# Designs tried in a protein design run: peptides against a protein of PDB entry 3JWR. Part 62

Target 1, 323 residues: chain A of PDB entry 3JWR
Amino acid sequence: TRELQSLAAAVVPSAQTLKITDFSFSDFELSDLETALCTIRMFTDLNLVQNFQMKHEVLCRWILSVKKNYRKNVAYHNWRHAFNTAQCMFAALKAGKIQNKLTDLEILALLIAALSHDLDHRGVNNSYIQRSEHPLAQLYCHSIMEHHHFDQCLMILNSPGNQILSGLSIEEYKTTLKIIKQAILATDLALYIKRRGEFFELIRKNQFNLEDPHQKELFLAMLMTACDLSAITKPWPIQQRIAELVATEFFDQGDRERKELNIEPTDLMNREKKNKIPSMQVGFIDAICLQLYEALTHVSEDCFPLLDGCRKNRQKWQALAEQ
Target 2, 298 residues: chain A of PDB entry 3JWR as posed
Amino acid sequence: TRELQSLAAAVVPSAQTLKITDFSFSDFELSDLETALCTIRMFTDLNLVQNFQMKHEVLCRWILSVKKNYRKNVAYHNWRHAFNTAQCMFAALKAGKIQNKLTDLEILALLIAALSHDLDHRGVNNSYIQRSEHPLAQLYCHSIMEHHHFDQCLMILNSPGNQILSGLSIEEYKTTLKIIKQAILATDLALYIKRRGEFFELIRKNQFNLEDPHQKELFLAMLMTACDLSAITKPWPIQQRIAELVATEFWEQGDQVGFIDFVCTQLYEALTHVSEDCFPLLDGCRKNRQKWQALAEQ

## One batch from the design tools (peptide; aimed at target 1 K194)

Design b2_p19_8_s2 (made by RFdiffusion4, then SolubleMPNN; from b2_p19_8, 13 letters changed)
Fold by OpenDDE base, seed 1:
Structure b2_p19_8_s2 (fold): chain B 323 residues (1-323), chain A 19 residues (1-19)
Amino acid sequence: as target 1 above (323 residues)
Amino acid sequence: SERAEEEEAYEEIRRAIEA
């Protein structure tokens, strides 16, 4: 395609030029091509291209395939969300110095997972999928969408000309896929809620050890969630804009709940309750986000900007909630 | 069941957010 030709022939700017190492990164001004270029840079600077012998054209095609398999008519859970998740992962690995704590396979898996974790998202949550009796709800008992995302990820990875993992041994491939699956599944907040206590307790007791395979897996899950939710850490103007996208998607779901399921949506999904967004954002930060970024900062102090951003945005949302 | 646990977790999140 012309798009592939353009991407493959383009000079990839440095991470510094692209600012993809910054926790404050915004994609708002970037074209789709530029987001793809950023993605190439992430793979390159993490040494993934070299270490796993990725062909440039194959990587380009894979990126474009991933992007293509996000829906454009979904307000938030689209390519830009996946891209921003991956960018946060990249920043956490580089600026947050988490790269030094992980294997190349783990890094490879995390980056692929971040880009892929919401593939073919329909703009509705698992609850809607269940209540609508969608065919996917018959295939998977829990984490329905996350299983679907992984399935889509696997499909793309196995598609002709998209096989960025072809340079891996069979064992490396299996390991990578395992980690990808775990990472994508970990983005289900239900699983996060289930597992986070163990992580926080390990940190609290100063018993956290990345050399332990179980704790490593737990950390990767927490890191994925931290990146997936990283919009909450962004500078206030960016945070507000992203919150609007989230709200739009939630309200779209609520509208569908009314129309298709004949139910009254919860406040979170209710367009008529948009005035509660600030207070709900505070609730979200307190219940889900703060402890995670605190714990992450304990693992790597260089991740502090995520925590700081989250705290600052909490203050901003609280101020709005008081008006 | 895993689905019931998932639903409980989602409800917990929802309650915390919407409180």
Scores: peptide ipSAE 0.632, ipTM 0.957, DockQ to the pose 0.797
OpenDDE base, seeds 2, 3, 4, 5: peptide ipSAE 0.610, 0.595, 0.603, 0.613; ipTM 0.954, 0.951, 0.953, 0.954

Design b2_p19_8_s3 (made by RFdiffusion4, then SolubleMPNN; from b2_p19_8, 12 letters changed)
Fold by OpenDDE base, seed 5:
Structure b2_p19_8_s3 (fold): chain B 323 residues (1-323), chain A 19 residues (1-19)
Amino acid sequence: as target 1 above (323 residues)
Amino acid sequence: MEREEEEEAYELVRKAIAA
């Protein structure tokens, strides 16, 4: 395609020029082409292209395929969300110095997973999928959408001309797919709530050890969640804008819940409860976000900007909730 | 059992976000 030709021929700017190492990064000013260029730079600077012998054209095609498989009519869970998740992963690996704690296969898997974790998202949560008796709810008992996202990821990876993993051995390939699956599934917040206590307890007891395979898996899951939720850490103007996108999508679901399921939506998804957004954001930060970024900062102190951003945004939301 | 645990966890998340 012309798009592929343009991308493949383009000079990829440095990570410094693209600012993709910054935790404060915003994609708002970037074109789709520039987001693809940023993605190429992430793969290159993490040494993934060289170490796994990726062909440039294949990587370009894969990126465009991933982008194409996000829906444009979904307010929040679109390509830009996936891209921002991957950028946060890149920043955590580089600026947060987590790269030094992981294997090349783990880094490869995490970056692919971050870009792929919401593929073909429909703008509704697992609860809606279950209650609507969608066909996907018949295939999976838990983490319905996350299983679907992984299936889409696998489909793309196996598509002709998109096989960025063709340079891997069979064992490396199997390992990478396993980690990708686990990482995508970990983005289900229900699973995060179920598992986070073990992680926090290991940190509290100073027993956390990345050399333990189980603890490594747990850490990768927590890191994925931290990147997936990283909008809450962004500078306030960026946070507000993203919160509006999230609210838009949630309200769209709530409208569908009323119309299609004949149920009253929860406050989170109720357009009539827009005035509750600030207090709900405070609750979300306190219940879900703060302890995660505290724990992550304990693992790597260079991740402090994420925690600091989260704390600052809590203060801003609290001030709005008090008005 | 697994489905029930998921529903409970999801409900907890919903309550936490709505708090």
Scores: peptide ipSAE 0.028, ipTM 0.686, DockQ to the pose 0.663
OpenDDE base, seeds 1, 2, 3, 4: peptide ipSAE 0.025, 0.025, 0.026, 0.024; ipTM 0.660, 0.640, 0.682, 0.662; seeds 1, 3, 4 fail the geometry check

Design b2_p19_8_s4 (made by RFdiffusion4, then SolubleMPNN; from b2_p19_8, 14 letters changed)
Fold by OpenDDE base, seed 3:
Structure b2_p19_8_s4 (fold): chain B 323 residues (1-323), chain A 19 residues (1-19)
Amino acid sequence: as target 1 above (323 residues)
Amino acid sequence: DERKEEEEAYQQVLDAIAA
């Protein structure tokens, strides 16, 4: 395609030029091509292209395929969300100095997972899928969408001309897919809530050890969530804009719940309750975000900007809630 | 009641994003 030709021939700017190492990164001003260039830079600077002998054209095609398999009619859970998740992962690995704590296969898997974790997202949560009795709900009991996202990820990885993992051994391939699957499934916040206590306790007791395979898996899950939710850490103007996108998507779901399911939506998805957004954001930060970024900062102090951003945004949302 | 509103908001968030 013309898009592929343009991408493959383009000079890829440095990570510094692209600012993709910054936790404060914003994609708002970037074209789709520029987001793809950023993604190439992430793979390159993490040594994934070299270490796993990726062909440039194949990587370009894969990136474009991933982007194509996000829906444009979804306000938040689209390519830009996946891209920002991956960028946060990259920043956490580089600026957050987590790269040296992980294997190349883990890094490869995390980056692929971050980009792929919401593939073909429909702008509705698992609860909606379940309640609507969608065919996907018949295939999977829990983490319905996350299983679907992984299936989409696998489909793309196995598609002709998109096989970025073709340079891996059979064992490396199996390991990578396992980690990708685990990482994508970990983005189900229900699973995060279920598992986070173990992670926090290990940190609290100073017993956290990445050399333990179980703890490694747990950490990768927590890191995925931290990147997935990283919008809450962004500078306030960026946070506000992203919150608007989230609200838009949630309200769209609420509207569909009324129309299609004949149910009253929860406040978070109720367009009539926009005034509750600030207090709900505070609740979200307190219930879900703060402890995660605190724990992540304990693993690597260089991840502090995520925690700091989260705290600052809590203050901003609280101030709005008090008006 | 600010506390009640905060608690409601807290629960609503959990119900929506973790379900």
Scores: peptide ipSAE 0.038, ipTM 0.741, DockQ to the pose 0.063
OpenDDE base, seeds 1, 2, 4, 5: peptide ipSAE 0.037, 0.033, 0.033, 0.036; ipTM 0.726, 0.701, 0.705, 0.717

## One batch from the design tools (peptide; aimed at target 1 K194 G283 A287)

Design b2_p20_3 (made by RFdiffusion4)
Pose (drawn by RFdiffusion4):
Structure b2_p20_3 (pose): chain A 298 residues (1-255, 281-323), chain P 20 residues (1-20)
Amino acid sequence: as target 2 above (298 residues)
Amino acid sequence: TAMLDGFDAMYHDNPEALHS
């Protein structure tokens, strides 16, 4: 609770100061308090704070709540992952210039979603919890973990003093939640695979267009995946280290080039055709694919 | 989650599992 006192009274530095406008950004050196501050700057600079009558007191309690609902003992899928995703999401809307392409309801939803897309992640994949007959698998059908991440995000938004959405008309609130649900579910790699083919063609055929309501919400799912694993587009020293965590968490459950080819370059290429200013992601991606290929040959 | 699913598929050389 003192953590709230100290946070709800500190000055939120500028985005330039925080270097959160950068696709090459890193959190390794930030404190916990600093990361929450960047998040406030994110909401603020996306005009989400003013356009939705958010009280500084409430947004702070909510941000802190999400922070404390990521597991510390979990290797990669902890708070810093949700943070590094939201920052990538933030950098995409600003420097990648997408904010000018979508509504305020959509921007708010994407940010809230990117922050909570892995809440309470227990360091294990959907495949494992299904095979081990975890009660969560009995409860949810498909996209089990992602359903849970959402069940959590919503539980927190309904918490007292956390209704950062309290300022919305009932209609607004109703459809924002709809988009948030879609966003969080879209971070299921299975859905990314079972849907990306359709999107890669609208791009390939120079037919893709945002105005189309459906083509848009598909892209919104593709954008979520794009930020969810943006870590692969980082400078080599960073990608080197964050790959170390994904490494440990995977080996804990067990107790790169093929993946980038199979999952990533394909996607970031499409994102740049949609927005050129998003190319740094594609550049950093193949740049790391280059270093991992060299290492694979020892 | 996506990273773990992906590495699990790549580790077992079974990308088609994600299509299921």

Design b2_p20_3_s1 (made by RFdiffusion4, then SolubleMPNN; from b2_p20_3, 10 letters changed)
Fold by OpenDDE base, seed 5:
Structure b2_p20_3_s1 (fold): chain B 323 residues (1-323), chain A 20 residues (1-20)
Amino acid sequence: as target 1 above (323 residues)
Amino acid sequence: MAALDGLDAFANNKPEALLE
């Protein structure tokens, strides 16, 4: 395609030029082409292209295929969200120095998972999918959308000319796909809530050990969530704008809940309760985000900008809630 | 149940059935 030719022929700027190592990164000013170039740079600078012998054209095609399989009519859970999740992963690996704690296969899997974790997202949560009796709800009992996202990820990886994993051995391939699946499934906040207590206790007791396979898997899950939620850590103008996108998508779901299901939406998804957004954001930060970024910062102190950003945004939301 | 478990034979893909 013309898009593929343009991407494949483009000069890929440095990570420094693209600022993709910065935790404060914003994609708002970037074109779709520039987001794809950033993605190529992430794969390159993580040594994934070299170590796994990825063909440049195949990588370009894969990135474009992933981007194409996000919906454009979804306010938040679109390509830009996936791209920002992957960028936060890249920043955590590089600037946060987590790269040194992981294998190349784990890094490969996490980057693919971050880009793929919301593929074909419909702008509605698992509860809506279940209550609407959507066909996907017949296939999976829990984490319905995350299983679908993984299926979409596999479809793309196995599509002709998109096989970025062709250079892997059978064992490396199996390992990578296992980690991708686990990482995508870990983005279900319901699973995060179930598992985070174990992670926090390991940290609190100073018993956390990445050499333990179970603890490694747990850490990868927590890291995925930390990247997925990383909008809450961004500089205030970025955070505020992303929160508006999230609110838009949630209100769209709430409007559909009223219309299609004859259900009164929760305050989070109720357009009439928009004045509660600041207090709900404070509650979300306190209940979900703070402890995660505290624990992540304990694993790697260089991740402190995520925690600091989260704390600063809590203060900003609290100030708005008091008006 | 993954919807795509059977697509492995295409274009020198590795078998996804190995993930079961």
Scores: peptide ipSAE 0.042, ipTM 0.605, DockQ to the pose 0.021
OpenDDE base, seeds 1, 2, 3, 4: peptide ipSAE 0.032, 0.027, 0.026, 0.027; ipTM 0.695, 0.659, 0.663, 0.665; seed 3 fails the geometry check

Design b2_p20_3_s2 (made by RFdiffusion4, then SolubleMPNN; from b2_p20_3, 14 letters changed)
Fold by OpenDDE base, seed 2:
Structure b2_p20_3_s2 (fold): chain B 323 residues (1-323), chain A 20 residues (1-20)
Amino acid sequence: as target 1 above (323 residues)
Amino acid sequence: MAALDALEAFARGDPSSLLE
């Protein structure tokens, strides 16, 4: 395609020029081509291209294939969300110094997972999929969409000309796919809620050890969630704009719940209750986000900007909730 | 257990579960 030719021939700017090491990064001003260039830079600067002998054209095609398999009619869970998740992962690995704590296969898997974790997202949550009796709900009992996202990820990785993992041994390939699957499944917030207590207790007791395979898996899950939710850490103008996209998607679901399922939506998805957004954001930060970024900062102090951003946005949302 | 269920409900898009 013309898009592939343009991407493959383009000079990839430095990470510094692209600002992709910044926790404050915004994609708002970037074209789709620039987001793809950023993604190439992430793979390159993490040594993934070199270490796994990725062909440049294959990587370019894979990135474009991933981007193409996000829906354009979904307000939030689109390519830009996946790209921002991957950028946060890159920043956490580089600026947050988590790279030195992980293997190259884990880093490879996390970056692929971050880019792929919401593939073919339909703008509705697992509860809607289940209640609407969607065919996917017959295939999977739990984490319905996350299983679908992984299936889409696997399909792309195995597609002709998209095989970025062709340089891996059979064992490396199996390991990478296992980690990708676990990382994508970990983005189900219901699973995060179930597992986070173990992580926080390990941190609290100073017993956290990444050399333990179980604790490593747990950490990768928490890191994926931290990157997936990283919009809450962004500078306030960015946070507000992303919150509007999230609200739009949730209200669209609520409208569909009312129309298609004949049910009253929850406050989070009820367009008529948009005035509750600030208080709901405070509740979300307190219940879900703060402890995660605190724990992540304990693992690596260089991740503090994520925690600081989350705290600052909590204050901003609280001030709006009091008006 | 009840607190965990409320958090799971919130994660599924029911914020009211945390207000109870």
Scores: peptide ipSAE 0.032, ipTM 0.741, DockQ to the pose 0.124
OpenDDE base, seeds 1, 3, 4, 5: peptide ipSAE 0.032, 0.030, 0.030, 0.031; ipTM 0.739, 0.733, 0.725, 0.739

Design b2_p20_3_s3 (made by RFdiffusion4, then SolubleMPNN; from b2_p20_3, 12 letters changed)
Fold by OpenDDE base, seed 3:
Structure b2_p20_3_s3 (fold): chain B 323 residues (1-323), chain A 20 residues (1-20)
Amino acid sequence: as target 1 above (323 residues)
Amino acid sequence: MAALDGLEAFARNRPESLLE
């Protein structure tokens, strides 16, 4: 395609020029082509292209295929969300110094997972899928959408001309797919809530050890969540804009819940209760975000900008909630 | 419950446990 030719022929700017190592990064000013260039840079600077012998054209095609399999009519859970999740992962690996704590296969898997984690997202949550009796709800009992996202990820990875993992051994391939699956599934916030206590307790007791395979898996899950939720850490103007996108998508779901399911939406998804957004954001930060970024910062102090951003945004949302 | 609703705004999917 013309898009592929343009991407494959383009000079890829440095990570410094693209600012993709910054935790404060914003994609709002970037074209789709520039987001793809950023993604190439992430793979390159993590040594994934070299170490796994990726062909440039295949990587370009894969990136464009992933981007294409996000829906354009979804306000938040689109390519830009996936791209920002991957950028946060890249920043955490590089600026946050987590790269040195992980294997190349884990890094490869995390980056693929971050980009793929919401593939074909429909702008509705698992609860809606279940309540609507969607065919996907018959295939999977829990983490319905995350299983679907992984299936989409696997489909793309196996598609002709998109096989970025073709340079891996059979064992490396199996390991990578296992980690990708675990990482995508870990983005189900229900699973995060279920597992986070173990992670926080290990940190609290100074018993956290990445050499333990179970703790490694747990950390990768927590890191995925930290990147997925990283919008809450962004500079206030960026945070506000992203919160508007999230609210838009949730209100659209709420409207569908009323129309299609004949149910009253929760406050989060009820456009009539938009005035509760600031207080709900404070509650979200307190219940989910703060302790995660505190724990992540304990694993690597260079991740502090995520925690600091989260704290600053809590203050901003609290001030709005008091008006 | 309101805190859980705000949680879901950034959550890909509402955890079933958060909807309870």
Scores: peptide ipSAE 0.033, ipTM 0.693, DockQ to the pose 0.206; fails the geometry check
OpenDDE base, seeds 1, 2, 4, 5: peptide ipSAE 0.030, 0.028, 0.027, 0.029; ipTM 0.669, 0.652, 0.654, 0.638; seeds 1, 2, 4, 5 fail the geometry check

Design b2_p20_3_s4 (made by RFdiffusion4, then SolubleMPNN; from b2_p20_3, 12 letters changed)
Fold by OpenDDE base, seed 1:
Structure b2_p20_3_s4 (fold): chain B 323 residues (1-323), chain A 20 residues (1-20)
Amino acid sequence: as target 1 above (323 residues)
Amino acid sequence: MAMLDALEAFANNKPEELLK
């Protein structure tokens, strides 16, 4: 395609030029082509292209395929969300120095997972899928969308000309897919809530050990969640704009719940209750985000900008809630 | 999905259940 030709022929700017190592990064000013260029840079600077012998054209095609399999009519859970999740992962790995704590296969898996974790998202959550009796709800009992996202990820990875993992051994391939699956499934916040207590307790007791395979898996799950939620850490103008996109998607779901399911939406999904957004954001930060970024910062102090950003945004949301 | 799902999980679950 013309898009592939343009991407494959383009000079990929440095990570410094693209600012993709910054925790404060924003994609708002970037074209779709520039987001793809950023993605190439992430793979390159993480040594994934070299270590796994990725062909440039194959990587370009894969990126474009991933981007194509996000819906453009979804306000938040689109390519830009996946891209920002991956960028936060890249920043956490590089600037946050987590790269030194992980294997190349884990890094490869995390980056693929971050880009793929919401593939074919429809702008509705698992609860809606269940209540609407969608065919996917018959296939999976829990984490319905996350299983679908993984299935889409696997489909793309196995598609002709998109096989970025072709340089891996059979064992490396299996390991990578296992980690990708675990990482995508970990983005179900219901699973995060169930598992985070173990992670926080290990940190609190100073018993956290990345050499333990179970603790490694737990850490990767927490890191995925930290990147997926990273909008809450962004500079206030960015955070506020992303929160508007989130609210738009929630309200669209709420409107569909009324129309299609005859259900009164929750306050979060109720377009008429916009005034509750600030207080809900404070609650979300306190209940979900703060402890995660505190624990992550304990693992790597260089991740502090995520925690600091989260704290600053809490103050901003609290100030709005008091108005 | 995480932020939306977290917000929904937070909105749908009692705060006490999320802190467990």
Scores: peptide ipSAE 0.040, ipTM 0.738, DockQ to the pose 0.517; fails the geometry check
OpenDDE base, seeds 2, 3, 4, 5: peptide ipSAE 0.036, 0.036, 0.035, 0.035; ipTM 0.717, 0.731, 0.711, 0.715; seeds 2, 3, 4, 5 fail the geometry check

Design b2_p20_4 (made by RFdiffusion4)
Pose (drawn by RFdiffusion4):
Parts: sequence; C-alpha cells; structure tokens
Structure b2_p20_4 (pose): chain A 298 residues (1-255, 281-323), chain P 20 residues (1-20)
Amino acid sequence: as target 2 above (298 residues)
Amino acid sequence: SAYEEEVEELILEEIEDAES
C-alpha cells in the first residue's frame, strides 16, 4: 500500500530518459519501481491515458496489481517478462512506426494484453499441465494457460480502483475486451504455428494489407508472438543471460538454433516487410542465431 | 537443418500432447 503511495507521487521520466524507445533495451539494472514507471510512461506516450480518462491513482493501483500477480519463484515467466514484452510492444508502435496504422482501441488493447499475457504462470507449459491432468486442464479446452492468463487479467480489471477502463463507453469496453482476449490467446505458440502459414503467404505474395479487417486481426496475433519472444532479438550479453532463465525454468519442469530457425527468423522477416523500421528485431535475431550456431560447434 | 527438424518434431509433439 505504501508502494502505491510512493509510486502515485513520483515523477515519470521521459521516454528518452528511460530508453524504452529502443529495441536493444534492457531491464537488468532497473528497480521494481522503475519498471512500473516506464509502464506509466508507455500508457502516457501512447495517448492512452488522456484519450480514455484514466486517473493516475487508478492506473498505478492496477499496474501494481499485475506486478504482484506474477510469481516471483518462477524463473523466466515472471513480471520482468511481461514488462520486457510490453516494452517491445511499445518500441514496435513507436520506433517501428505502427501506431499510425491502427486505432486507439487496438493500441490500448495490445498494451494491456502484452502486460498480462502470462499472469500467474506457474513455470510450466501447456503440454505439461495437460499431461499431468491439472484441474486447469479440466476447466479449459485448448490454449489452457492462455485462457487462464486472461481470466486473471479480467479479474484484475474488474477489481475496485483498478478499472483503468472505467472511462470507456460500454461499446468500447465491450470490443476492447474482445481484442484483449484474442491477443492473449495468440501468445499460445500452437496458434502461432497453426495460423502463421496463412499470414506468411499474404506477405510472400505482396498481397498482405492492413485495411482488411481480418488480415489485420491476424497480424495482431502475429504481433503478440513477435513481442512475446522478443528476448531472442536482444544483444548477445542479454540474450545470453535471459536464455539462462528460460533454461532453468525448463529444466525445473523436466525434473536454440533449431528453435530460432523454426519459430523466429521466419516471423521477424515477415514483420519487417510489414514495417521496415522493425528490422532491428530481425537483425538482432539472426545475430544471436549466429552466436548460438558457433557455440553449438563448441 | 537437422537442428530445425529436431526442434520442429519436438514442438509438434508437445502441441499434440497439449491437445490430447
């Protein structure tokens, strides 16, 4: 509760000061309070704060709530993951220049979604909770964890003093939630795979076009995956260390080049055809693929 | 290419398990 006092009264530094406009950004050296501040700057500089009548008091409580609903004991899938994703999402809309390609309702949804796309993640994949017959698997059909991440995001938005959406017309609120649900579910790697082929062709055939309502929401799913694993596009020292965490969390459940080829370069290439200013992601990606390949050969 | 194939097989298997 004091954490709210201190936060809801501190000055939010500029985006330039926070270097959150950068695809090469890192959080290793930021405090907890600082990361929440960057998030406020994100909402502010995306005009989300003014266009949706958000009170500083409410947004702060909500951000803090999401922070405390990520598990600390979980190796990689903790708050800093949700944060590093939203920052990548933020950097994509700004420096990658996409904000000029989509509505205010969509931008707000993507940010809220990127922040909460893994809420309460217990450090285990959908495959494991299905095979171990976790009650969550009994409750949800497909995309089990991602359904849960959303159930949580919504639970928090309905919490008192957390209705950062309270300023929306009922119609606005109704469709924003629809997009948020779609965004969070799209972070299921299975859906990314079962859908990307369609998108990779519209790109390949120089046919892809945003105006098309459907082609757009597909891209929105592809954008979510693009930020969800943006960690692979980081400078080597960072990718080196964050790969260490994904490493431990996986091994805990058990108790890189093939993946990048199979999952990543294919995607970031497509994102750059859609937006050239998004190339740093593709550059950093193959750059790390280069270093992992060299290591794989010892 | 062999790495990609190995990883692809693993991930598709995990997806099948998740949807089983």

Design b2_p20_4_s1 (made by RFdiffusion4, then SolubleMPNN; from b2_p20_4, 8 letters changed)
Fold by OpenDDE base, seed 4:
Structure b2_p20_4_s1 (fold): chain B 323 residues (1-323), chain A 20 residues (1-20)
Amino acid sequence: as target 1 above (323 residues)
Amino acid sequence: SSAREAVKEKILEEIAIAES
């Protein structure tokens, strides 16, 4: 395609020029082409292109395929969300120095997973999918959308000309796919809530050890969630803008819940409860985000900007909730 | 190799079956 030709022929700017190492990164000013260029740079600077012998054209095609399989009519869970998740992963790996704690296969898997974790997202949560009796709800009992996202990820990875993993041995390929699956499934917030206590307890007791395979898996899951939720850490103007996108999508779901399911939406998804957004954001930060970024910062102190950003945004939301 | 890709394809099939 013309898009592929343009991307493949383009000079890829440095990570410094693209600012993709910054935790404060924003994609708002970037074109779709520039987001693809950023993605190429992430793979390159993580040594994934070199170490796994990725062909440039194949990588370009894969990126464009991933982007294409996000829906354009979804307010938040679109390509830009996936791209921002991957950028946060890149920043955590580089600036946060987590790269030094992980294998190349784990890094490869995490980056692919971050980009792929919401593929074909429909702008509704698992509860809606289940209650609407959608065909996907018949295939999967839990983490319905995350299973679908992984299926889409596999489909793309195996599509002709998109096989960025062709350079891997059979064992490396198996390992990578396992980690990708686990990482995508870990983005189910219900699973995060279920597992986070173990992670926090290991941190609290100073018993956390990445050499333990189970703890490694747990850490990768927590890191995925930290990147997926990273909008809450962004500078306040960026945070507000993203919160508006999230609210739009949630209200759209709530409107559909009323119309299609004949149910009263929760306050989070109720357009009539818009005035509760600041208080709900404070609650979300306290219940879900703060402890995660505290724990992540304990694993790597260079991840502190995520925690600091989260704390700053909590103060801003609290100030709005008091008005 | 073509043999390696065939094995990868089989792994994918097994994953798909396990997820169904």
Scores: peptide ipSAE 0.098, ipTM 0.724, DockQ to the pose 0.017
OpenDDE base, seeds 1, 2, 3, 5: peptide ipSAE 0.028, 0.029, 0.025, 0.015; ipTM 0.670, 0.714, 0.656, 0.513; seed 3 fails the geometry check

